# Peptides against a protein of PDB entry 9GMZ, part 149

Target 1, 343 residues: chain A of PDB entry 9GMZ
Amino acid sequence: TGFPLELLTRPATERLAYFENYTVAHPRLKEVYEILMRTIAEPAGASFIFVYGASGVGKTTLRLRVEQKLTELALPKLESDRARVPVVGIEAIAPESRYFNWKEYYTRALITLEEPLIDHKFDYGVRGISRDNFGKINVESKVVAPALRRALENALIHRHPDVFFVDEAQHFGKVASGYKLQDQLDCLKSLANMTGILHCLLGTYELLTFRNLSGQLSRRSVDIHFRRYCADSPEDVQAFKSVLLTFQQHLPLAETPNLVDHWEYFYERTLGCIGTLKDWLKRVLSDALDREATTITLKDLQKRALSVAQCQKMFKEIQEGERQLSETEADVQNLRSALGLGA

## One batch from the design tools (peptide; made by RFdiffusion4, then SolubleMPNN)

Design b2_p18_1_s1 (from b2_p18_1, 6 letters changed)
Fold by OpenDDE base, seed 1:
Structure b2_p18_1_s1 (fold): chain B 343 residues (1-343), chain A 18 residues (1-18)
Amino acid sequence: as target 1 above (343 residues)
Amino acid sequence: MEEEIRELAAEIDAASLD
């Protein structure tokens, strides 16, 4: 069913908020969601989950929907266990320097883990970490990274989340070459092992470089590939057109725009990435609402499209990532053949 | 618009991740 028709009489802010909050449960998002939820419920001795895919494929949407679901499922238990947090999700910051800011990472993780509503004051055992009168964590500037790590370890053990999410996790890999990248990976591995908390790292295909550096992580990690829709697959093209039709029905405009007839142009400027598509449509909807327009035109779409140069750059990054995965699949086949299992 | 696209769009629209 399309958007609620009563939205046409509502303020532009409510109409835009409706579309912003609307999540298309497209086939690949649903598949990855089901795999991720099952893996969190039954990690089978895994300490890490890696979710990788193109920029704008929808990884942040996936994380937020899993966080919501885990929170909803935990609500009945949270009444009896007021110390428990069902899930923790942070975004890794792109480092401003040649070094990953572990102090900032631990601080953000602690702040996110300690919601104000958690009555149970946990003493972190670290001087310079306090709660304000609103229950918000305050970390003094003098607190060093090793002390923040111990505070986070203690907090994760005490709060016992089902999973710890790190979005944009490719930022761990950008800073360190060689030995330092291994040290960062060993740092995360140590945190997961000491806390017993499952870590889920979401990122671009650059995360594969980080994933491949540790043969020890391979044994204790689950890999989830969040694929884009490909124009060379008839099924993927059909799914992409169906997503366009669904968005067309959920744009709160007086006249339903014809997006499906422009599917090739949408594909050209999104590379089959539904997050990129949603963000584009949100920008165009905002412009249409600001003009009190009844519909969206091709000219309105063109005004907010990514440039051809941006799309070419993004496509090159995707092709490199898809190539690395194809090489890994070939390595699996070579290993199977060498083991006598056949291709 | 192909009937298959409409059917898939209806499935996507009815699909909750929940």
Scores: peptide ipSAE 0.380, ipTM 0.902, DockQ to the pose 0.863
Fold by OpenDDE base, seed 2:
Structure b2_p18_1_s1 (fold): chain B 343 residues (1-343), chain A 18 residues (1-18)
Amino acid sequence: as target 1 above (343 residues)
Amino acid sequence: MEEEIRELAAEIDAASLD
């Protein structure tokens, strides 16, 4: 199977949109998706899910696919419960300042929860939060962070989503000098506890610092490691080549490019991260469509590749994260051994 | 190797996340 051949007669915008919307259900994505969906359905008293992995591994794709599925599954129930939102997803923004902007976070969360199309309008009980004539939330600049938090708590309780997603959640770790990362975690724990809403934090390996800071989180959290494909695993190399072949078949070009023959170069410039691969191919496809090209060449790939210096930096960040996980696994094994528990 | 990659690619392409 491949792209619909009729796309070759369509505008470049439709051809690019097809590839943008195409999701390769690669083995690691499918595995993590199934674990995440099961954990959301049966949280077993967990208040948090942590999904961590390399930048560009596909965490945002995972989130969006879970949001879509939870929305689809909830549709029959939403007819009877007009107040319910099945799922909420936000991206944590990197602070422009040296500290996380909680006011901006709460504002974005409120705006996302309060879709204009929701018939049942909620009163936040907070002065300076209103809806416009289009049902869009407006937050006055004078509203302070503690008031926005109370509004968000009330909105989460009223809308009762199955999960609250926070993408790029490592940005909670960006604290000013003298502030503790623990204080940010305690804020999130308090929000989850006050609302009863399951929180899923997606991010880089910097999220492991959140796990390590709280022995209470380890009892109330589920951890999901979204691994990259590793070149030292023959199975991972086969999976990565199969993903390249799948993308090759789904590039809406007149001549199918041979991506698989260049798998080592793709691996070198993506580090086994399929999100990075898709974004690269999207840029190259856009350039090819703009030129009305029949195919993609190695030169077209090279023009849009990450630099070796960027890949070296990304690889160091990955190695540090994988090291921290391996140390944690070793510490667990050492603890088990010290307890007289078998391996 | 090429056949195994083609089989796995066909499985991936047929796989929905649904």
Scores: peptide ipSAE 0.382, ipTM 0.899, DockQ to the pose 0.906
Fold by OpenDDE base, seed 3:
Structure b2_p18_1_s1 (fold): chain B 343 residues (1-343), chain A 18 residues (1-18)
Amino acid sequence: as target 1 above (343 residues)
Amino acid sequence: MEEEIRELAAEIDAASLD
């Protein structure tokens, strides 16, 4: 099915918003979604889920769809338990400083957990945390990170989400010289243990460093690899072309562009990452709508493409991550073989 | 366009994550 044809008579803003809100349920997204939903429902004593994959593979889309579904599934219970929040999701911010800003993280987590529509009557027991007349959380600048942590622990216990999402979680790895990445992991582990809340960390292959540094986290974590589509796999190429076909049908333009014929160029500039593809098409669609264009041309695509240098950098980061995973899989297989366990 | 791509695109377009 294509976009609603009525959109062609609508303002450019509404046409763009349609495409922004459209989610292609591509095979890898569906697979990872099903694994993630099952793992959240049955964590089997895990305290962490790690979702790792290339930048722009679609991790944020995955998070948002899981947040939506968990909210929908919780609605019948939320009518009786007004204190409960089904899910909380935060994006970790890249530190402007040489170290991760825990104060900002805890503040943002508290603000997200305590949206104005939730029962306003939670006292954090921390001076300088208040609610305004609209129920919005205000955190005074004087509140220190340990106090914000305690407030977040209490809020997470009280609201009892099924999962706490941290997107762009590789930013926890941005430690100043002399700080141990282990201390950051121990901090997160302590938060999960103190609250009893399952944490899902979504990020790039830099998250593999967290897995490898903490043999204790590995015992209490589930790993989910969100793979890109690979051009050396015929099945992945077919899936990627099918995603292009789906997107071209959902571009609210008078003339359907032929994106599929340019699949190699799309692959070259996205590395098989569907989020990168969607963001590219969104930029090109915005430009086309601003010009009142009837379609998208190859020239329009080229104008908004990532540079070859950007793609080469991203590809090196992907190859390093994929290599580390392949080595880990080989090491597990070698260990099993050495133990006399079948491959 | 290969029929397999069209079929898979139709499956993707009809697919809910739900």
Scores: peptide ipSAE 0.391, ipTM 0.906, DockQ to the pose 0.860
Fold by OpenDDE base, seed 4:
Structure b2_p18_1_s1 (fold): chain B 343 residues (1-343), chain A 18 residues (1-18)
Amino acid sequence: as target 1 above (343 residues)
Amino acid sequence: MEEEIRELAAEIDAASLD
């Protein structure tokens, strides 16, 4: 059923917030969610999960839904274990410099693990890490990265989350040399091994470089490909149209816009990425609400669409990632054939 | 096609969170 009709009498801010908070459980999101939840519950000795896919496919939405569900499932246990955090999620920042800032990463991770609501004060065993009067972690400028790492290791062990999420994890790969990338991967691997905490890295297809560089990570990693919808698949086109119909019903406007009739234009400007679609519709909805419009027109859509040049760039990046995955599948077949295992 | 899209949209909507 569509949006609550009472929203039509509500302020534009409340109508926009409704659509912002609304999450379409599209088939690919549901599939990846189920795989990820199962893998977190039963990691089978995995230390890493890699979730990779196109920019705007919905990886952040996936993370937030998993964080919500893990928190909900943990609530009965958190009453007895005040030290436990069920899940922790951070976003990796793109370094301003050509080098990843580990000090900033460890600081952000510590701040996220040590929410003010956690009554159980933890001593990190590191001088220059303190809680302020608001319970927030303060890290003095003199604290060095190896000390922050030990503090994070101790915090992860003590809080014992079911998973540690790192969104935009391709930013670890922004190093000038392959040698420095290996050192970063060895650092992450060592953190997971020392803590015993499952790490989930979410990112673009650039994350495949991490998988390929560390044959030791591959032994203890689970790979999850978050695919976009493909226009050459009739099933994917039907799913994409169904997502458009669902969004159409959940736009809090007086007149329901016909998004489904424009599915090709939506596909052209989103490349089958539902996050990109939602963000586009959010911008168009905001513009419509600001004008007190009764509906959304094609002209309103065109005003907020990504340019053809942006879509062409994004499509090249997607094609390169999808190609690398297809080559990996072919390499498995070649390896099996070379091992004398029948194709 | 339209009916299948409506059925799948109804399934998606039922699984979706506000």
Scores: peptide ipSAE 0.354, ipTM 0.887, DockQ to the pose 0.605

Design b2_p18_1_s2 (from b2_p18_1, 9 letters changed)
Fold by OpenDDE base, seed 2:
Structure b2_p18_1_s2 (fold): chain B 343 residues (1-343), chain A 18 residues (1-18)
Amino acid sequence: as target 1 above (343 residues)
Amino acid sequence: DDAAVQALAQEIDAASLD
């Protein structure tokens, strides 16, 4: 069913907020969601989940929906265990320096883990970590990274989240040397092992370089490839058109725009990435609402489209990531052949 | 096929990530 028709009489802000909050449960999102939820429920001794895919494929949407669901499922237990946090989600920041800022990472993780509304406040045992009058964590500038790590380890053990999410996790890999990348990976392994908390790292295909550096992580990790829709697959084209049709029904405009007839142009400018598509439509909807327009035109779409040069750059990054995955599949086949297991 | 696109769009719209 399309958008609630009463929205047409509502303020532009409410109409835009409806579309922003609307999540299209497209086939690839549903598949990855089900795999991720199952893996969190039954990690089978895994310490890590890697979710990788193109920029704008919808990884942040996936994370937020899993965080919501895990919170809803935990509510009955949270009534009896007021110390528990069901899930923690942070975004990794790109380092301004050649080195990842672990102090900032641990601080952000602590702030996110220790919600002000949690009744049972934890004592970190670390001087310079306190709570304000609103229960918000304050970390003094004098607190060093090793002390923040111990505070986070203790907080994760005390709060027992089912999973710790790190979005944009490819930023852990942005170091000048392979040695420093291994150090980052060993820090994350140690945090997961010391706390017993499952870590889910979401990122672009740059995350594969980070994942592949540790043969120890590979034995304790589950991989989830969040694929884009491919124009060379009839099934993927059908799914992409169906997503366009769903979005056009959920644009709170007086006249339903025909997005499906322009599917090739949408594909050209999104590369089959539904997050990129949603963000584009959101910008175009905002412009239409500001003009009190009854519908969206191709001209309105063109005004907010990514440039061809941006799409070419993004496509090159996607092709490199998809190539690395295909090489891994070939390496497995070569290993099986060399072991005498056959093709 | 436009009918197949419409059918899948209805499935997607009805699909909750529950």
Scores: peptide ipSAE 0.475, ipTM 0.930, DockQ to the pose 0.885
Fold by OpenDDE base, seed 4:
Structure b2_p18_1_s2 (fold): chain B 343 residues (1-343), chain A 18 residues (1-18)
Amino acid sequence: as target 1 above (343 residues)
Amino acid sequence: DDAAVQALAQEIDAASLD
């Protein structure tokens, strides 16, 4: 059906906001969404969900859509339980130093969990955590990481979300020399166990290193692979072209650009990652709207494309992650055969 | 090929994640 034609008479800001808020329900996103929603509803004793895939595949879009749906489904119950938060989601920050900043993580998690709209004031039992008159959480510089952890544990128990999302969770893997990655996993595991809250870690293929380090987490984790579209699969190429056609119809321009005829160039510069594609088209749309252009040209696309060097780097990182998964699948088959379970 | 791309694009455009 395309974009609402009325947008052509609207300000550039409204036209851009339409495209920013538009989510293409592409086959891989829908599949992963359905698996994730089902796993959150029926965790079957799991304490962790790992969602891994290429950078720019759309993991943040997945998270935000699940957060929206869980909030919508909880609304009728939240009227009776004013202490409950249905879902909480944060992004892990890449450390400026060679080690993950747990103090910052706990502070950001507390701030996100304690939105100003939550009327029910909670006493964290920790000195130096306060709310201002606007309900904003303030954490004094003197508050140490173990105290912030206890405050977060208490807040998670009190708010009882169905899931706690951590986006860019590969950043937990950034440990200083002499520290073990296992210690970071044991910290996360103990937080999930102490709170009883399901944790969903979204990230790159670097999360596979976390999965493999803890034989105890493997028994209490669900793995979800968010795959990119692959050019060696005719079905994936068809899906990628269909996504381009859908975006083409939803660009609020007077003349519909022909994106599908350039599908190979779009694939070359996105590696089959729909998030990367959307972000690229958003930048190009912004430039077109700023110039009051009627359409997008190949030259406009080229101006905002990732460089070949960036794409080559990203592709190597993807190939290494896909290889590690393929080896793991082969190891499972070898283990089954060795156990006499057959192929 | 093009007809199949168009059909799938219509399914994607009609698909809610809801």
Scores: peptide ipSAE 0.477, ipTM 0.931, DockQ to the pose 0.921
Fold by OpenDDE base, seed 3:
Structure b2_p18_1_s2 (fold): chain B 343 residues (1-343), chain A 18 residues (1-18)
Amino acid sequence: as target 1 above (343 residues)
Amino acid sequence: DDAAVQALAQEIDAASLD
C-alpha cells in the first residue's frame, strides 16, 4: 500500500513530514527491535545494552521506535505514577574540545528527562538547577559536573525509566591523549549502578572497544549487532530491493519513481545502510517538492548522493568493524573447541 | 526474483514494529 493520495494536495512540508515519519520495517530493523524490546523487558541482571553497527544503518530509527513503544506501553501506568518517565533518549555529542564534556552530557540528560510537562516538581538538591514557569529545566553556568551528576542520579531514580538511551555513544571514546577510555566506562557504569537504570548505548563499531576494555562490563552487558545488507548475500540483496520498492511506494509524488531498477547505484552509495538510504531519499524528495516536480529522476538522485570518496571511507570503517566481530566469533569458537564444547 | 521482491516488499509494508 502506498502513501495516502490526499498528500498530493497538501503543502510540501506535510508531504516531507510524512516521508520523514514513515518507517520501513525492514527485516534487520524488525529483528533488532524485537531483541532490544525483549532485552529491555527482561534485562536478566544486565546494566548495559550495546547496539552497534555501521553509520546510517538505522540505529536512531530503532531508538525512536523503541521510545515510542515504551511510552505507549507505559501510558496506563503513568496515570497512577505521574513522576515516572518510561524512557529517556539523548545523543552523545562529539566534543569540540579534546575532552568529552560531561557537564554538557549531564545537562542534556537532565533537560531531556524533565521536558515532559510533569507537574511533579522535583528538587534536585543542587543550587543553580531550577524550573521555569513552563517546567523547563534551567542550569546555571556555575553548576559543576559532579553536582549535575548527582542531580541526574536523583532524577533517574525519581523518574524510573525502563531504559536510558545514548545515541552516537562512540563519542565517549573521543578522549584526549592521556585520558583512558576506561575512566569514561567507569563513569557510565557507576551511573547505571547508582541509579539501577538500564543503559542502552547505540553507536558505530567503535563501541566494540568498550566491550573489550572491561571484562566486568561484558558480564553485565547484552550485545546487539545491527547489520547492514550485504551485496554478496542473495537474501540481503532481495531485502534491499524490497526496501527500495517500499520507499518508492511511500514517496508522496504524483508519479511513482522507479528506484528498484537503480538498486546497484543505491547500494553503491548507501553500502546497504537503510538510514543512509532514507536520508538520501528525504533530501531528493525535498528538492523535488521545492521544484513542484511530479517524480524523481536519476539526475535528482545523483545531485544528493554521497561522493565515492565518502562511500569508500565509510566502507573501510564498516570492514574494520565487521572484521573485529568475525575475529571475536572465531575466538569464541576456538575457546569452545579448546574447552571440549562442541561447536 | 521480481515476484519475490514484491512479495517481501508487501510483507515489509504490512509489518508493524509492534
Scores: peptide ipSAE 0.473, ipTM 0.931, DockQ to the pose 0.902
Fold by OpenDDE base, seed 1:
Structure b2_p18_1_s2 (fold): chain B 343 residues (1-343), chain A 18 residues (1-18)
Amino acid sequence: as target 1 above (343 residues)
Amino acid sequence: DDAAVQALAQEIDAASLD
C-alpha cells in the first residue's frame, strides 16, 4: 500500500518526516536483520559480531531497527529489573589524530548507556563522573581514559544490555601503526570479556582489516556480510527495481513519480546501496515539497545525484572489499576441500 | 519482468520490520 493520502493535505515537514521514518524491508536488509537478531539471541560463546558492507548499504538502518526490536522484547523484563538497559548503540568517531580517542569513546558510551535510566542512579566508583539535576551524565575534564573504562565496565555489568553496538567501527582501524591497532583490539576484547556483553561492530569493508589482525577475535566472532544489490545478478536487479517501486509508492506527492523506468540511472548513482538511494530520494523529495511540486522529474533527480567521480570512488572501495571477501571465501573453501570436508 | 517486480514490491511493503 502507498503512503496515507491524508499526508497530501499536511505540512511539508510532516510529509518529509513520513518518508524519513519509512523503512523499506528489502530482501538483503530482512536477511541480515534475521541473522543479527538470531545471533544476538543465541551468541553461542561469541563475544563479537562483525557486520560489514558498502557505505550507504543500510547498516545504520539495520542497527536502529534491531535496537527498536530488542527494546520492545525487553519491555516486560524492564518493569521488574529497573537497572537493565536492553541495548546500547554508539557511533565511533573518526580520529582527528593518529590515535583513537578512547576518552571520547568511553564518555559517549556512558552517556548513551545511562540516558534512559534517570531515576536509577549508579555509583560509577569514579570521581568526576556525576549526574546533573536533569539526570544526564557529566564527565569532568580531569577524568582519564582508564577511569572512564572502569566506569563503563561497571555500568555495562550493572545495566546488562543484550548487545553493545558500535557503528562506523572501521574508525578503530584508522590508526597509523600495527602495534596501536593490536592495542585497540585488545582493549575491545578486554571490555567484552570483563563485562560479558556481546559487542556488535558495524562498518565498511575497511573493518575487515581490523577483523583479520586478531586471530583470537576470529575464534569468538560471527561475521555478517551486508551485500549491496549487483547489476550482474537478475535476482538482485529484480529486487532493486522492487525497492524503487516501493519507494515510488511511499513518496507523499500528488502524482506518483515513475522511478522504475529510470532504474539503470538509480543503479549507476547508488551502486545498489539502498541507504544511498533513500538519502537521494529524501533530498529530492525535500526540494519538491519546498517548490510545492506535484511530482519528481528526472531533472530533480539529476540535481541531487552523486557525481560520477563520487560514484567511481565508492565503486573502487566496494570492489576492493568484495575482492577481499571473495579471496577469503575461496581460501575457506580450499581449506575445507584440503581437509576432506565437502563444499 | 514487470509482474515479478510488482509481486516482490508487494511482499517488501507487507514485510515491514515494524
Scores: peptide ipSAE 0.469, ipTM 0.929, DockQ to the pose 0.824

